# Ledger of designs, part 216: peptides against a protein of PDB entry 2AKA

Target 1, 299 residues: chain A of PDB entry 2AKA
Amino acid sequence: MEDLIPLVNRLQDAFSAIGQNADLDLPQIAVVGGQSAGKSSVLENFVGRDFLPRGSGIVTRRPLVLQLVNSTTEYAEFLHCKGKKFTDFEEVRLEIEAETDRVTGTNKGISPVPINLRVYSPHVLNLTLVDLPGMTKVPVGDQPPDIEFQIRDMLMQFVTKENCLILAVSPANSDLANSDALKIAKEVDPQGQRTIGVITKLDLMDEGTDARDVLENKLLPLRRGYIGVVNRSQKDIDGKKDITAALAAERKFFLSHPSYRHLADRMGTPYLQKVLNQQLTNHIRDTLPGLRNKLQSQL

## One batch from the design tools (peptide; made by RFdiffusion4, then SolubleMPNN)

Design b2_p29_2_s2 (from b2_p29_2, 14 letters changed)
Fold by OpenDDE base, seed 1:
Structure b2_p29_2_s2 (fold): chain B 299 residues (1-299), chain A 29 residues (1-29)
Amino acid sequence: as target 1 above (299 residues)
Amino acid sequence: MPPLDMDTATREDLEAFLEEMLKDIEAYK
């Protein structure tokens, strides 16, 4: 069963190479969230490396198909430069930026053409995620005035597909009712069947407040529930805080917090990774019969 | 499955690869 994710990865790569991605409904997890919701930090915590672009404004401007593969070795490779093994994750970041700029140009526009990145690591579970541009309402720099709608349209191309699971990333220190991630998820998944909630920034909530009701799935119920995580702060990232240390701090946070102690074993980035691996594997298994039939008809 | 060189693969190579993938998928039923 664990081999299903790599199998679908190879299929995804093949279809990406031939440009027939538009009509494919591959089992996948799309990551959605507002700007600065913590999407990139969650993904980096899975890998245990800093490798995603950082900065102000829209950081992710192309879909990033991130294929995590458990391996005895640690390296990354891009589909657009197959054969080159990246062992320096700063070079991975630079390649993402360069490849993004190559397509979007200098105006920091967006493109729906995915970047396919595979990361081999002994520290990851097999998991494929599609990181999507963060939703924003305010154009920055020379971005087109309709950038908000362009992003939404791009996201809709992924999240409207029936076989797409939605990882909705929402910060706890903002009103959940105004979560961009949950709004778009509710639009395309009104019954909450395909949506997994991730609550970030639990450590940044106002004193005396907590997200217990959300995490217990009592406030805005999702079939697949919510998982809380604590990402590195921007200060921690700038200070090159070790991700392993950050993960330990996250565990300590949940264990020591009066409102979350009882949930601690079902919280945190490592647990999220396990859940996503399991859910994606099961989702692939459930969709394989239909996928096979569809693919057979296209050959 | 033989590795597919995506830089040099022809359309026919990709189709053959996909057909083999379908066989592999069937094995998981």
Scores: peptide ipSAE 0.018, ipTM 0.546, DockQ to the pose 0.050
Fold by OpenDDE base, seed 4:
Structure b2_p29_2_s2 (fold): chain B 299 residues (1-299), chain A 29 residues (1-29)
Amino acid sequence: as target 1 above (299 residues)
Amino acid sequence: MPPLDMDTATREDLEAFLEEMLKDIEAYK
C-alpha cells in the first residue's frame, strides 16, 4: 500500500499542472513566518542541503511546494522542468531563483503561482510543506508599498483552508506575543487546532531568559504544541558549518540547557520532522472522505 | 500508477487519473 503523503503529492501535482491548486483544499502544511524567522533554515535542515534562496527581505516570493520523499537516491526535480534531475543543490537554488524571477520579474514582486519541488533523499521523511513568502511590513527594492498586504492575501489563500495545517515559525529572540506567524495563525485558527508552533533562535535569547513556558505550551497554548529548533547561525553559515554538524550542536544545546534539558527529546529538527510526518499523515487520513467528494465532483 | 504527463494529457487522461486516485483513496477507508 502506498503511503498517504505520496498519494496526496500526486493529486497536488496534477491539480497544480492544470492550474487548480489554489482552489483545492488539499491536506497540507503551510509554513508561515516573518522575514528572518528562520523558516528557510528549518526547511533546509530537513533536507540536509543548502538549496533555498537566501538574502535580506523577501526571499521566498512564490509559494514553494516542497515535497520530501524518502529514497535510496538523492536528487531533486521540479514540476516545471520534468525529466531533469538535480543532484547539485546549488543548481536547485538557482532554479528556484530563476523560475521566481521569470514570473515576478526583477522588481522583487510576488506571485501566488507555486513552484513545485520534489526532493528525494535517504535523509528525509515523507513530508510535504508549502513554504510561503515571509511576512513583512517594509517594502524592499521596487516592491509596491502594499507588499505587506499582498503577502498577507497570498498567505490567506492557503491558511484559511480547513485542511491546511499551519507551521508557525517564530523566533524566540523577539516578542512571541507579537509574532507575525502566531498572529495570522490565531486569526484563521482561533482555537489553535491547526497550528504547530516552531520556535527558532533559542540560542540567541538574552542571558537569563528562556522560552520554556512557550515550549511547554503554557503561554500560548496550541493543541498541536510547540517544537524548538536551533538553526545554523549566520556565523556558522559563513564558516561553512554543515547541516549535520549543526544538528549535533542543536542536540547538545537542548541537552545542556537548564531550561530545556527536560524537553530535549521533544525538541530539535529531527523530532520536528517526525512530528510533521505523523501529523500530516494523520491529517490526510482524516480528510480523505472530503477529498474523495471533491475529486468525484470533477468527473 | 503511471504518472500523468500533464504536457500531453487529454481530458480523458485526466479523468482516468482522477478515477484511479479515487480508487486509491477509497482503499484507505
Scores: peptide ipSAE 0.048, ipTM 0.658, DockQ to the pose 0.052; fails the geometry check
Fold by OpenDDE base, seed 5:
Structure b2_p29_2_s2 (fold): chain B 299 residues (1-299), chain A 29 residues (1-29)
Amino acid sequence: as target 1 above (299 residues)
Amino acid sequence: MPPLDMDTATREDLEAFLEEMLKDIEAYK
C-alpha cells in the first residue's frame, strides 16, 4: 500500500505549516551518519540526480524532509516555495543552500527547523526520509565550539521518537565498532528494533578485509538487518559520472566479490530503496491506530 | 482528498482537511 506514504506526507506538511512538528510522532525514517559517511550519495542515488549540497564540514545544517513520490513526471517542490516546480536539480541544490543560509546565516550554524522537499519521479518508489546533519566532533571555520552537541541534540529530537525508524549509515573503510551512526542508534534503540544499517564504501576496504560478517547480521545484529551499497567515488562525482552507470557498477561489484556474491541480491541501492519503501509502508500501517488517536487530539 | 491552499486557508479549512486525511488513513486499515 504505497499510497500510505504520500498520505502521511500531506499530514506532515500540514502540521509543519502550523509549526507543530515537534508535537507529532509521525512514522518516518531518520538518516544518521558521520560526516563523509556517504549519506548524501545514498539519497542522490535514490533520485538519480545530484541535488544535495556539497563541501567541507557540515553540509546538511537543517533537517531535510525528503519526500520521494513515484510519478509519471520528474520535478521537485519545496514547501516554502509554494507553486514553484523545479525541473533543474542544480536549482534544487541552490535552493536548499539558500534556504539554509537564510535561517542559519553564513557562520555554518545549524537550525532544527526542517526543509521540506518533495521529489516526483518515475524512477523512485514512494519514500520519505529525514536527512539529518552529519555527526562531527571537531568544529571548523566559524562553527560554534559546541557544534557536536548541537547536532546531537537535534538528532535526538528525531531518533528518540517511537515511530521513527533509523537509517544508520556507516562507512566500511572505517572501524565499524566506532561508527557514530550505530552508536547513536544503539543509544536510543538498544534492542535494534527501529534501526536499518547501511554500509557504504565497501569498495574502499583494505585488501584482505571485508564486511561479510556485518552484512550477514552476525557481528552487530539488527532486527531489520544491514544493506551494503557502493557509491560513486569523489573522482566520479567530480567527473559527472552517470548515476545509472554507477548503479550498474555497484551490481557488478557485489556479484564479482568473493565475500559478497552470495548476498548480491540483497545488496545495492535499488534493493535498499525497495526495502525502505516496504518497511516504511509496513511501519505506517502498524502505527495507524495510534497515529489516528494522536492526530485527533491535535484537531 | 480535498485541496488545501495554505495561502488562503483558514484554521477551519485546515481542520477539515486533517479530518478528511484521517478518514483516508482509516480506509487503509
Scores: peptide ipSAE 0.019, ipTM 0.574, DockQ to the pose 0.051
Fold by OpenDDE base, seed 2:
Structure b2_p29_2_s2 (fold): chain B 299 residues (1-299), chain A 29 residues (1-29)
Amino acid sequence: as target 1 above (299 residues)
Amino acid sequence: MPPLDMDTATREDLEAFLEEMLKDIEAYK
């Protein structure tokens, strides 16, 4: 019997090849967040490699379907260049950038056409995420003045789908009440049934402040709750700080923080990955009966 | 069934793939 996540990955790959407007609502997790919310760092922490584009402004300009597959070997494959195995994750980053530019051009525009990336690793759980462009209010480069709304429209194509779970990434060092991720999630999931909250940058909060009320699901309740994480700082990323060391520091942060110590076992990147694997698996199971009928209609 | 080559797959290949997937899904009922 196949694992449910790999099974859906096969469907996802097939439908990606058919076209953008597939009527099939596949169970998936869409990752949403403002620019610089720490979204890319969360995904890289799952893999334990630096492989996503970095920079100021809009970095992700196409949806990235990131399929993590537990394997004895470590390598990546793109759907657009089949048969090529990437073992250097810097090359993965460069390929994402190149493929993005190939479709969007040099004007830093966006495209709704996904990039499909599969990462095999002994360090990952089976997990599929759709990384979406970061929400922004300020155009960069040659982007049109309405780029904010173009991004929103793109996100809505994913997050409005009933079978789409939403990983809402919000930085703790900003006003969480004004979180772009939580706002869009609330718009399409007003009852908080499909949304998983991720709170980043907990280590960057002002002294004497904390996000305990949010993490305890008391401020903006979500059925699926909130998970706090501590990512590498931009300085640490630029300095090539080891992700494994960062994960250890994250654990230490939660254990040693007076406001988070009691939550420490339900915080951090490893726990988040586990939760997402479980949530996606369960979600797939729940949606399979409906998927069968939808697939039948496509024959 | 061999993996679907999406670059060269025909409609018939896709339909066959979907039928296989349906069978796999039914195994989870």
Scores: peptide ipSAE 0.091, ipTM 0.700, DockQ to the pose 0.051; fails the geometry check

Design b2_p29_2_s4 (from b2_p29_2, 10 letters changed)
Fold by OpenDDE base, seed 5:
Structure b2_p29_2_s4 (fold): chain B 299 residues (1-299), chain A 29 residues (1-29)
Amino acid sequence: as target 1 above (299 residues)
Amino acid sequence: MPPLDIDNATREDLEAYLQEILADIEAYK
C-alpha cells in the first residue's frame, strides 16, 4: 500500500509544473521548526546523506518538496532539471542553493515557490515531506525586516490545509512549552489531530533533566504522539561522521538512558521513518474519497 | 505508467495523465 505515496508524488509534480504552488491540498506532511531545531539533520538522516544547505540564518528559503522513494538504486532528481541524475549529494546541496538564489536573489529573501527534489534510495521508505523555512525572530544580513512574518505567512499556506499533516520539530534543550513548531501547530490544529511531534537534541539536555513526560505524551498531548531522535553533533557533521554510525549511537542513547529505555523501541530515526510512512499512507487512503473531486476542480 | 514528459505534453495529455493517476490511486481504496 506504500505505492500510494509515489502516485501522489506524480500529482505533485504535475501541479508544480503548471504553477499551482502551495494552493494544492494534497495529502502531505509539512515540516515546521525554529531555526537550528535540528530539522535539516532529521531529513538528512532519513536519506543517510548530507545534502541540505548549511549556514548562518535562514537556510531553507523555499519550500522543499522532498520525495523519498525506495529503490534499488541511489540518485536524486529535481523537477526543474529533468533528465539529470545526481549521484553526488554535494551536488544536490549546491543545486538547492543555486535554485534558491535564482528566485530569491542574493538578499536571502524567501519565495513560496517549491523546489521539488526526488531521492531514490535503498535506504529510505516511501515518504514525502515538505520542508519549510525555519521560523526566526531576527533578520540577518540583507533579509527584510518583516522576514519573520513572511516566513509565518508561507508556513500558513501549507499547514492550514486540511489534508496537511504537521511534523513539528522541537529541540529538547530549549523550553518545549515555547516551541515555535508546537505553537504554530496548536494555532492551526488546536485539537492536535494533524500534528506529529519530533523532539531533537535529547542528548544535549542539562544533567538531571529529561523529556520523558513529553515523549510519553503526558505534557502536551498530541493524538499522533511524539518521537524522540538524536542527531549528529555539529562536531560530528564537521568531522564527516557516518550517518549509519550516528544511528547506532542514537539507538544506544535511548537504550542506555534511564528515562528513555522503556520507550526505546518507539524512538529514533528509523522508527520515525516507519511511522511517517505509515501515517502518510493511511492519510492518503483516508482522503481518497474526496481527493478525486477536489483535484479535478483544479485542472 | 511511465512519467509524463510535461515539457512536451499538451494540456489534453496532462489532463489524461492526471486522470490515469487518480484512477490508479482509487484502485487502492
Scores: peptide ipSAE 0.110, ipTM 0.736, DockQ to the pose 0.051; fails the geometry check
Fold by OpenDDE base, seed 2:
Structure b2_p29_2_s4 (fold): chain B 299 residues (1-299), chain A 29 residues (1-29)
Amino acid sequence: as target 1 above (299 residues)
Amino acid sequence: MPPLDIDNATREDLEAYLQEILADIEAYK
């Protein structure tokens, strides 16, 4: 049933085109996390390309609906510029930045209006994710002092929906109990039924510490569990380190680490992508029979 | 339209179902 995701993508595109996407309870996965938690890096690792805006502070300022489609060819398309195929992923990054600035202006504001990006690649599984702005307490530029709450309100438009799964991205080198991602997930999903935990920065933990208890789902249990990943460092990104090489290094990290070796087959970016594909497919299957009635009630 | 039986539906059945949803949205607008 892998074909369910592309079919739902067409529905998603139609709703986005008419400006109703934000009001719909479509089966989807929303990505949440604090600034610098590694959300965008995880998405780039799925594609195997650098294509997302980078920098300090608030980088993602509009929801990005990222539709990954397995294909024999590699290119990207935006819903807002139909017919244009992007093969240079640097141009994809520039288009995201330009389209964001067009709507939000120069004050680094945010907008709830999604950008819809479809990426065709032989290196991806069918998967749709909604990348949401990173939670922050620090306004940048001419942002209002209440930008934190504006971001939260935007996130709540997605994560409160019954058919929304939550990919909660938390860094391992910070106190998990204070994770912005897990806090918001717990608020809207108190029983942990819709939340998938991703633990980043495992390679940056203090010597003598590990996240074994978290990854084994023993500390803060989620029904859907936790998956650890290792992203490229900022130095690696700036140095144009190949993502394929980074994925190999990630595998080596889990296999060689005494605390994670026994979990290695259930860790890493490739495994995460597989799990998310399966979770989304199953979720679509469960929700589609009632989708028509739900849509009519929401319009 | 009867509820879609996803476990027994063909790809064509699913496509038709989604197209009907889209048509309903367009008609509502």
Scores: peptide ipSAE 0.026, ipTM 0.589, DockQ to the pose 0.585
Fold by OpenDDE base, seed 4:
Structure b2_p29_2_s4 (fold): chain B 299 residues (1-299), chain A 29 residues (1-29)
Amino acid sequence: as target 1 above (299 residues)
Amino acid sequence: MPPLDIDNATREDLEAYLQEILADIEAYK
């Protein structure tokens, strides 16, 4: 029997083809975070490849529906260019950039029209994420001064949906109380029922400080808890440090850190991926009755 | 079930495909 996540992916693709995607409250995980929160690195770590646009400011300017599919083969495909299999993930990055620019132009504008990317890999669990533009207060390029609100409005189209889980990505080396991700999550999910917290940059915290209370779900409680991760540093990225090596370093970080060693088995990118797979699967199952009824009424 | 060629599918094909997906979902739970 086919897993639930692939079934929902097929449903999502089919509805997208008929132009009904925007009206569907499909079970999904929206990824939210401020610019430079480490959101892209988390997603790339799942795949084990560098494939997302990088840079300063708003890098993700369109929603990216990222469908990870466990497979014996490794390749990517876009919904907008059917039949083309990408085995070079640099080409994937370039296609994302090209497709983004095609719609938004060169002014670094945003568009609510998703890019749909499916990645087949033996290294991933079945998981669908919607990567959303990073929240910012600072316009870049030719962006309008109200770009902050445009981004927020775009995000709200996803995160206000009842069947949308929220992956709130926040850096530990910033004030978590002022986390853009957690703020927007709290706005639409005041009881913390749909939000999963991801804490990045734990390795960049000031000496003598830690995020233990947050990770133990004691400071800003979420029903679905928090998972800490350690992404590659900018130096590591520039040096083209292998993601596999980075994952090993992440494991070592948690195991060796006095404040986190007791949490190590519930931290890190592999654990996050597992949790998200399980959370999404369970969430799909729980929403299926309502989804069926809604879909049948629209056919 | 085999993937639908959504680029070449008719409206009726899409509807039939969606019904099949729904049936598979119901069978799963």
Scores: peptide ipSAE 0.080, ipTM 0.715, DockQ to the pose 0.053
Fold by OpenDDE base, seed 3:
Structure b2_p29_2_s4 (fold): chain B 299 residues (1-299), chain A 29 residues (1-29)
Amino acid sequence: as target 1 above (299 residues)
Amino acid sequence: MPPLDIDNATREDLEAYLQEILADIEAYK
């Protein structure tokens, strides 16, 4: 079953090369969330490396098709520079930034043209995610005043597709009712059939508050439920706390928290990765009967 | 099936590659 994801990855790569990726209804998971919701940290936690651009405002400015492939070796490859194997993930980060700037320019604009990044690692499950720009309402730098709508339009190219699952990333330390991720998900998936909720920053909630009702799927129910995660703090990142240690701390957090200990086995980054792998695999299987005909019609 | 060298592939190569992948999907069922 795990082999279905790499098979679809090959389709994604081929269609991306001919400029058809954004228009394809391939089984995929789009990651959506507001700025600073913790999307990049979640993805980095899957890989166990720091490799995504960081900064203030809109950091992800092109869709990043992140293809995780379980392998005995650890390296990354970009579709736009085929043949180059990256073993230093800092160089991966720099390449993402360079490739983004090459297309968008220096004005911090956005482009709907994906960057395709494949990461081979013994520490990942087979999983493909499309990281999308963070939703924002405030232009920064030389961004156009309508950047909010440009981002939304870009996101809609992915999340409106019937075969697109939505990973909605929301911070726990913000009002969930105002979650940009859940709002856009509900707009395109009103029945909550395609949406998986991720709740970040559980460790940053005010004393005496918790997200138990959300995580138990009782507040804003999604068919596919919610998974809580604890990412590294900015202090931890600056202190070069490794992701392995952070994952251990995350496990400890859930186990020791009075409100979450009963959910601990269904929380955390490793569980999220497992669920996403399974969900994507099953989704691919369900879409396979019609996939061939649909793909050929798009050639 | 070896991965396609996208940087050096012609459009015809890409189309052929897609057809092979589609065939693999069908065979995998």
Scores: peptide ipSAE 0.070, ipTM 0.710, DockQ to the pose 0.050

Design b2_p29_3_s1 (from b2_p29_3, 17 letters changed)
Fold by OpenDDE base, seed 4:
Structure b2_p29_3_s1 (fold): chain B 299 residues (1-299), chain A 29 residues (1-29)
Amino acid sequence: as target 1 above (299 residues)
Amino acid sequence: MQQAIDEVEALIAELEPASEARLAELLAA
């Protein structure tokens, strides 16, 4: 079943190379969430490497098409520098930053032009995600006062597409009713047909509170449900704590928590990867007939 | 599944020549 994802990646690369990527309704998963919602940590946990830009404010300033490919070898490749294999994931991070700055400048501006990154790894399932800029209401530095709307407009270019699934990342230690991710998802997917909820920061909730009703799909029902995850703390990230150890701690968290133990087999980063792989594969299969007809009319 | 694979492969085959030509142009600039 997962064989469809690498094939669609080739199609995606071809469209990107000819400048057609922005207008295409490719079967894909867009990652949305407020700043500091934990999006980057979720993606890095899939790869098992630190490779995404980190910092305060808007870190992701261009869409990042992240193509995960299961392989016997571990390396990364960018579409903008074909033939260069990156084995040091710190160099991957630096390349993302450099390529972002090349287009947007140093003024923390945004651009809708994607960066295409493919990661080959024995530790990943085949999965393609589009990481989008974090939603914010507060301009930083020399950002224009309307930066919130610029980000929103960029996100809307992806999430309004009928073939786009939405990975809505929300922190549990904030009011879920005010989640930027769930708000934008509800706007473009009012019936909750295309949205997958991810709840982060479950370990940072106030004592005596839990997100059980959310994770059981009782509070804000999504057809595709919710998956809770526990990311590394900022201290753990700064200390370069091993992601494998963090994944073990995540498993222990769910198993030991009175409110989540009964859900533990349907929680955590490894389960999220499996679900996303399966859902993307099925979504590709279901959308290809319509995509074929559309593409043939444009060729 | 096989039908879906065949459809994607057919689409790729149609697009790749144009894609490679465009990429070569961009890299030569």
Scores: peptide ipSAE 0.039, ipTM 0.549, DockQ to the pose 0.462
Fold by OpenDDE base, seed 3:
Structure b2_p29_3_s1 (fold): chain B 299 residues (1-299), chain A 29 residues (1-29)
Amino acid sequence: as target 1 above (299 residues)
Amino acid sequence: MQQAIDEVEALIAELEPASEARLAELLAA
């Protein structure tokens, strides 16, 4: 099936392999958010598998270029170990950890060098995301004292690019005005042209409060709007709750909630995937002429 | 859409050989 996203993925892999990684303004979606904002859970919900490193503090320490490809088969491949097909997603998690540690060491440092992971699955839409390290204010463990600034500088390398869309992940149970994701997005995209808001933890809001005004794009308007999602709780993860069951629970949450029922068809992980697929496809189409011209000038 | 596909395919065709060669070198090391 001819699709722009898988083709651009091959282009991205080609550039990555020849060492032109961070300097290319490729049409992409960068995922930004504070630590514990629910970024990893959103990405895992797209795949329907547990495959990302978990833990406290900075878990993502290198950019993860996550290339989702709709396929009849389910497996993962890394650019750094081509020819190895991973069918066990626990092994995928271990490989991300090992490859991260290989470059950064065990001190929980960060590196701007991406990990390229492609996931083939019948359960995904074609979608490429760059998962970036979670923003933090406080170093943990053996992290460098300037880790906050290192992360910020790394994020800025991606989000300042004109062809970069920004998936700003913010938890609903925190003050949205203080969202690290929306702050960085507003800094580099003051007109809100490149930013898509994701609101997580809607199920963890205090009783009598809701994020309706945010989700209706009335509080902090983004041109591309907001999409609410409900991720698995830590209890659900520890209990090995199936992601399919979690997606059903998410749908039920929006349908049953008095503040969100009218938005339910424009909320949830499946809708987010569709929107991101469409927006990325359109963005690729619109940016390709400029990209071609730039590439021709460099080759 | 087809024009965009063709353009990307052309770029891939140009870059993939170099990428594959570099990857082969990295795997052989």
Scores: peptide ipSAE 0.069, ipTM 0.608, DockQ to the pose 0.423
Fold by OpenDDE base, seed 5:
Structure b2_p29_3_s1 (fold): chain B 299 residues (1-299), chain A 29 residues (1-29)
Amino acid sequence: as target 1 above (299 residues)
Amino acid sequence: MQQAIDEVEALIAELEPASEARLAELLAA
C-alpha cells in the first residue's frame, strides 16, 4: 500500500507547476508548530541528514513539500530545478534558502508558494509532509508587523482542507495548554479526527515532571494519539552528533525513563515515521476515489 | 499560464488510468 504515496506526489507536482498547490485538497500531512518547537529536527531525523535552514526567528518562510521516497540510492531533487540531483545535503539546505530568498526577498517575508523537495533514500519510508512556517506572535528584525496573521492565514490554506492530516508539534518543556500547534489543530479539527500529536523536548523537562498523561492520550485526547520524540540538542548539532547516535540515545531515553518505559515501543522517531506512513497511506486510500474529479473541477 | 494548465491536464489524463489500476492492485493485495 506504500506505493500510493508516489502517485499522489506526481499529482501534487503537476498542480505545483501552476502555483495552486496550497488551495488543493490533496491527501497530505501538514506540519504545524510554534517557532523552535522542534519541527525541523523531526524532519531531519526522518531523512537522517541535516538539510533544513537553521537560525533564529522564522526560518521556514515558504511551505516545504517534503516528499520522502524509499529508494536504493540517496539523492534529492527539487521540482523547480528538475534534472539536478543533489547528493550533498548541505547544497540542499543552500538551495532551500536561495529559492526562498528569490521569492520572498531579503526582508524575511513569507510566501504561500511551496518549495517541492523530493528525497530518495534507502533509509526512509514513503512519506509526504508539508513543513509550514512556525507560528509566532512577535515580529523580529524587519519582519512585517502582521507576520503572525500572515503565517496563520498561510497555515489555514492547508489545515482547513478535509484531506489534510495535521502533525501538531509541541515542546514538552513548555505549557502544553499554550501550544500553538494544538490550538490551531483544535480550531480546524475540533473533534480531533485529523490531528497527530508530536511531543518534543521530553529530555528537557524539569526533574520530577513528565508528559505521561499527554502521551497516554489522557489530557488532550486525539483520535490518532500522541508520539513523543527526543531530538538532538543544539549542543549535539553543533558538536556534529550524527543522527544514528541520536536515535539510539532517544531509544535509551524512553526505555530508561520510569514514566515512559511502558510506552517506549510506541515512542521515538522510527515509530513516528512508521505511523505517519501508515496514516498517510490509509488516508490516500480513502480519498483517492473521486479525487480526480475534484481536482479537475479546480483547474 | 494556459500552457501550464494544458500540461497539467495532459499529465492527469496520463496518470489517472495508471493510478486507478495501481490502486486496484494494492487494494486487492
Scores: peptide ipSAE 0.033, ipTM 0.585, DockQ to the pose 0.036; fails the geometry check
Fold by OpenDDE base, seed 2:
Structure b2_p29_3_s1 (fold): chain B 299 residues (1-299), chain A 29 residues (1-29)
Amino acid sequence: as target 1 above (299 residues)
Amino acid sequence: MQQAIDEVEALIAELEPASEARLAELLAA
């Protein structure tokens, strides 16, 4: 079953090369969340490398199609730079920034044109995610005053598709009822059939508070449930703290916390990666017959 | 463009037997 994800990735690449990627309802997981919700940190924790742009404000300005492929070797490849293997993940970050700036210009605008990045690693499961710009209400720098609506429109192009699963990333240290991720998910998936909840920043909650009811799927039930994670702090990221050490600290956090200890085996980044791989594989299987029919009608 | 079309057709042809075999395995289990 693990071979279905690479096959869909090849289809995605082939259609992207002919400019028809926008017209295909390919099985995928779109990552949505407010600005600074921890989306990029979750993706970097899957890879075990720092490779995404960092900064204040809107960091992701184009959709990033991240194709993770389990391999004995570790390297990255971009669809726009075929044949170039990146082994330095700082160069991967620089290429994302350069390719983003090439299309959006210097005004920190956004573009709906995806960047396609494939990462081969022994530390990943086969998984394809689409990292989307963080929802924001406040324009930064020379951004257009309607940037909030531009981001929303871009997200809607992905999350309205029937074959799109939604990874809704919400910080625990903010009111979940006001989560931008869960609001947009509920708008396009009112029955919670396509939405997976991720709760970040559990370590930053006020003393005497916890997200137990959320993680137990009792507060805002999703059919696919919620998974809690603990990302590196901004200080840890700036200090280039090892991701392996951060994953060990995450495990320790859940095991030692009175409210989460009983859930610890169903929490954390490694468990999230496993669940997403399984859910995407099953989703591909369920959607393949319809996809085949659609593709045959377009040929 | 023709090469890309041929690649898509080849991928579809590869998907069909793989999907049928897996569906058969799932229905047999």
Scores: peptide ipSAE 0.029, ipTM 0.548, DockQ to the pose 0.047

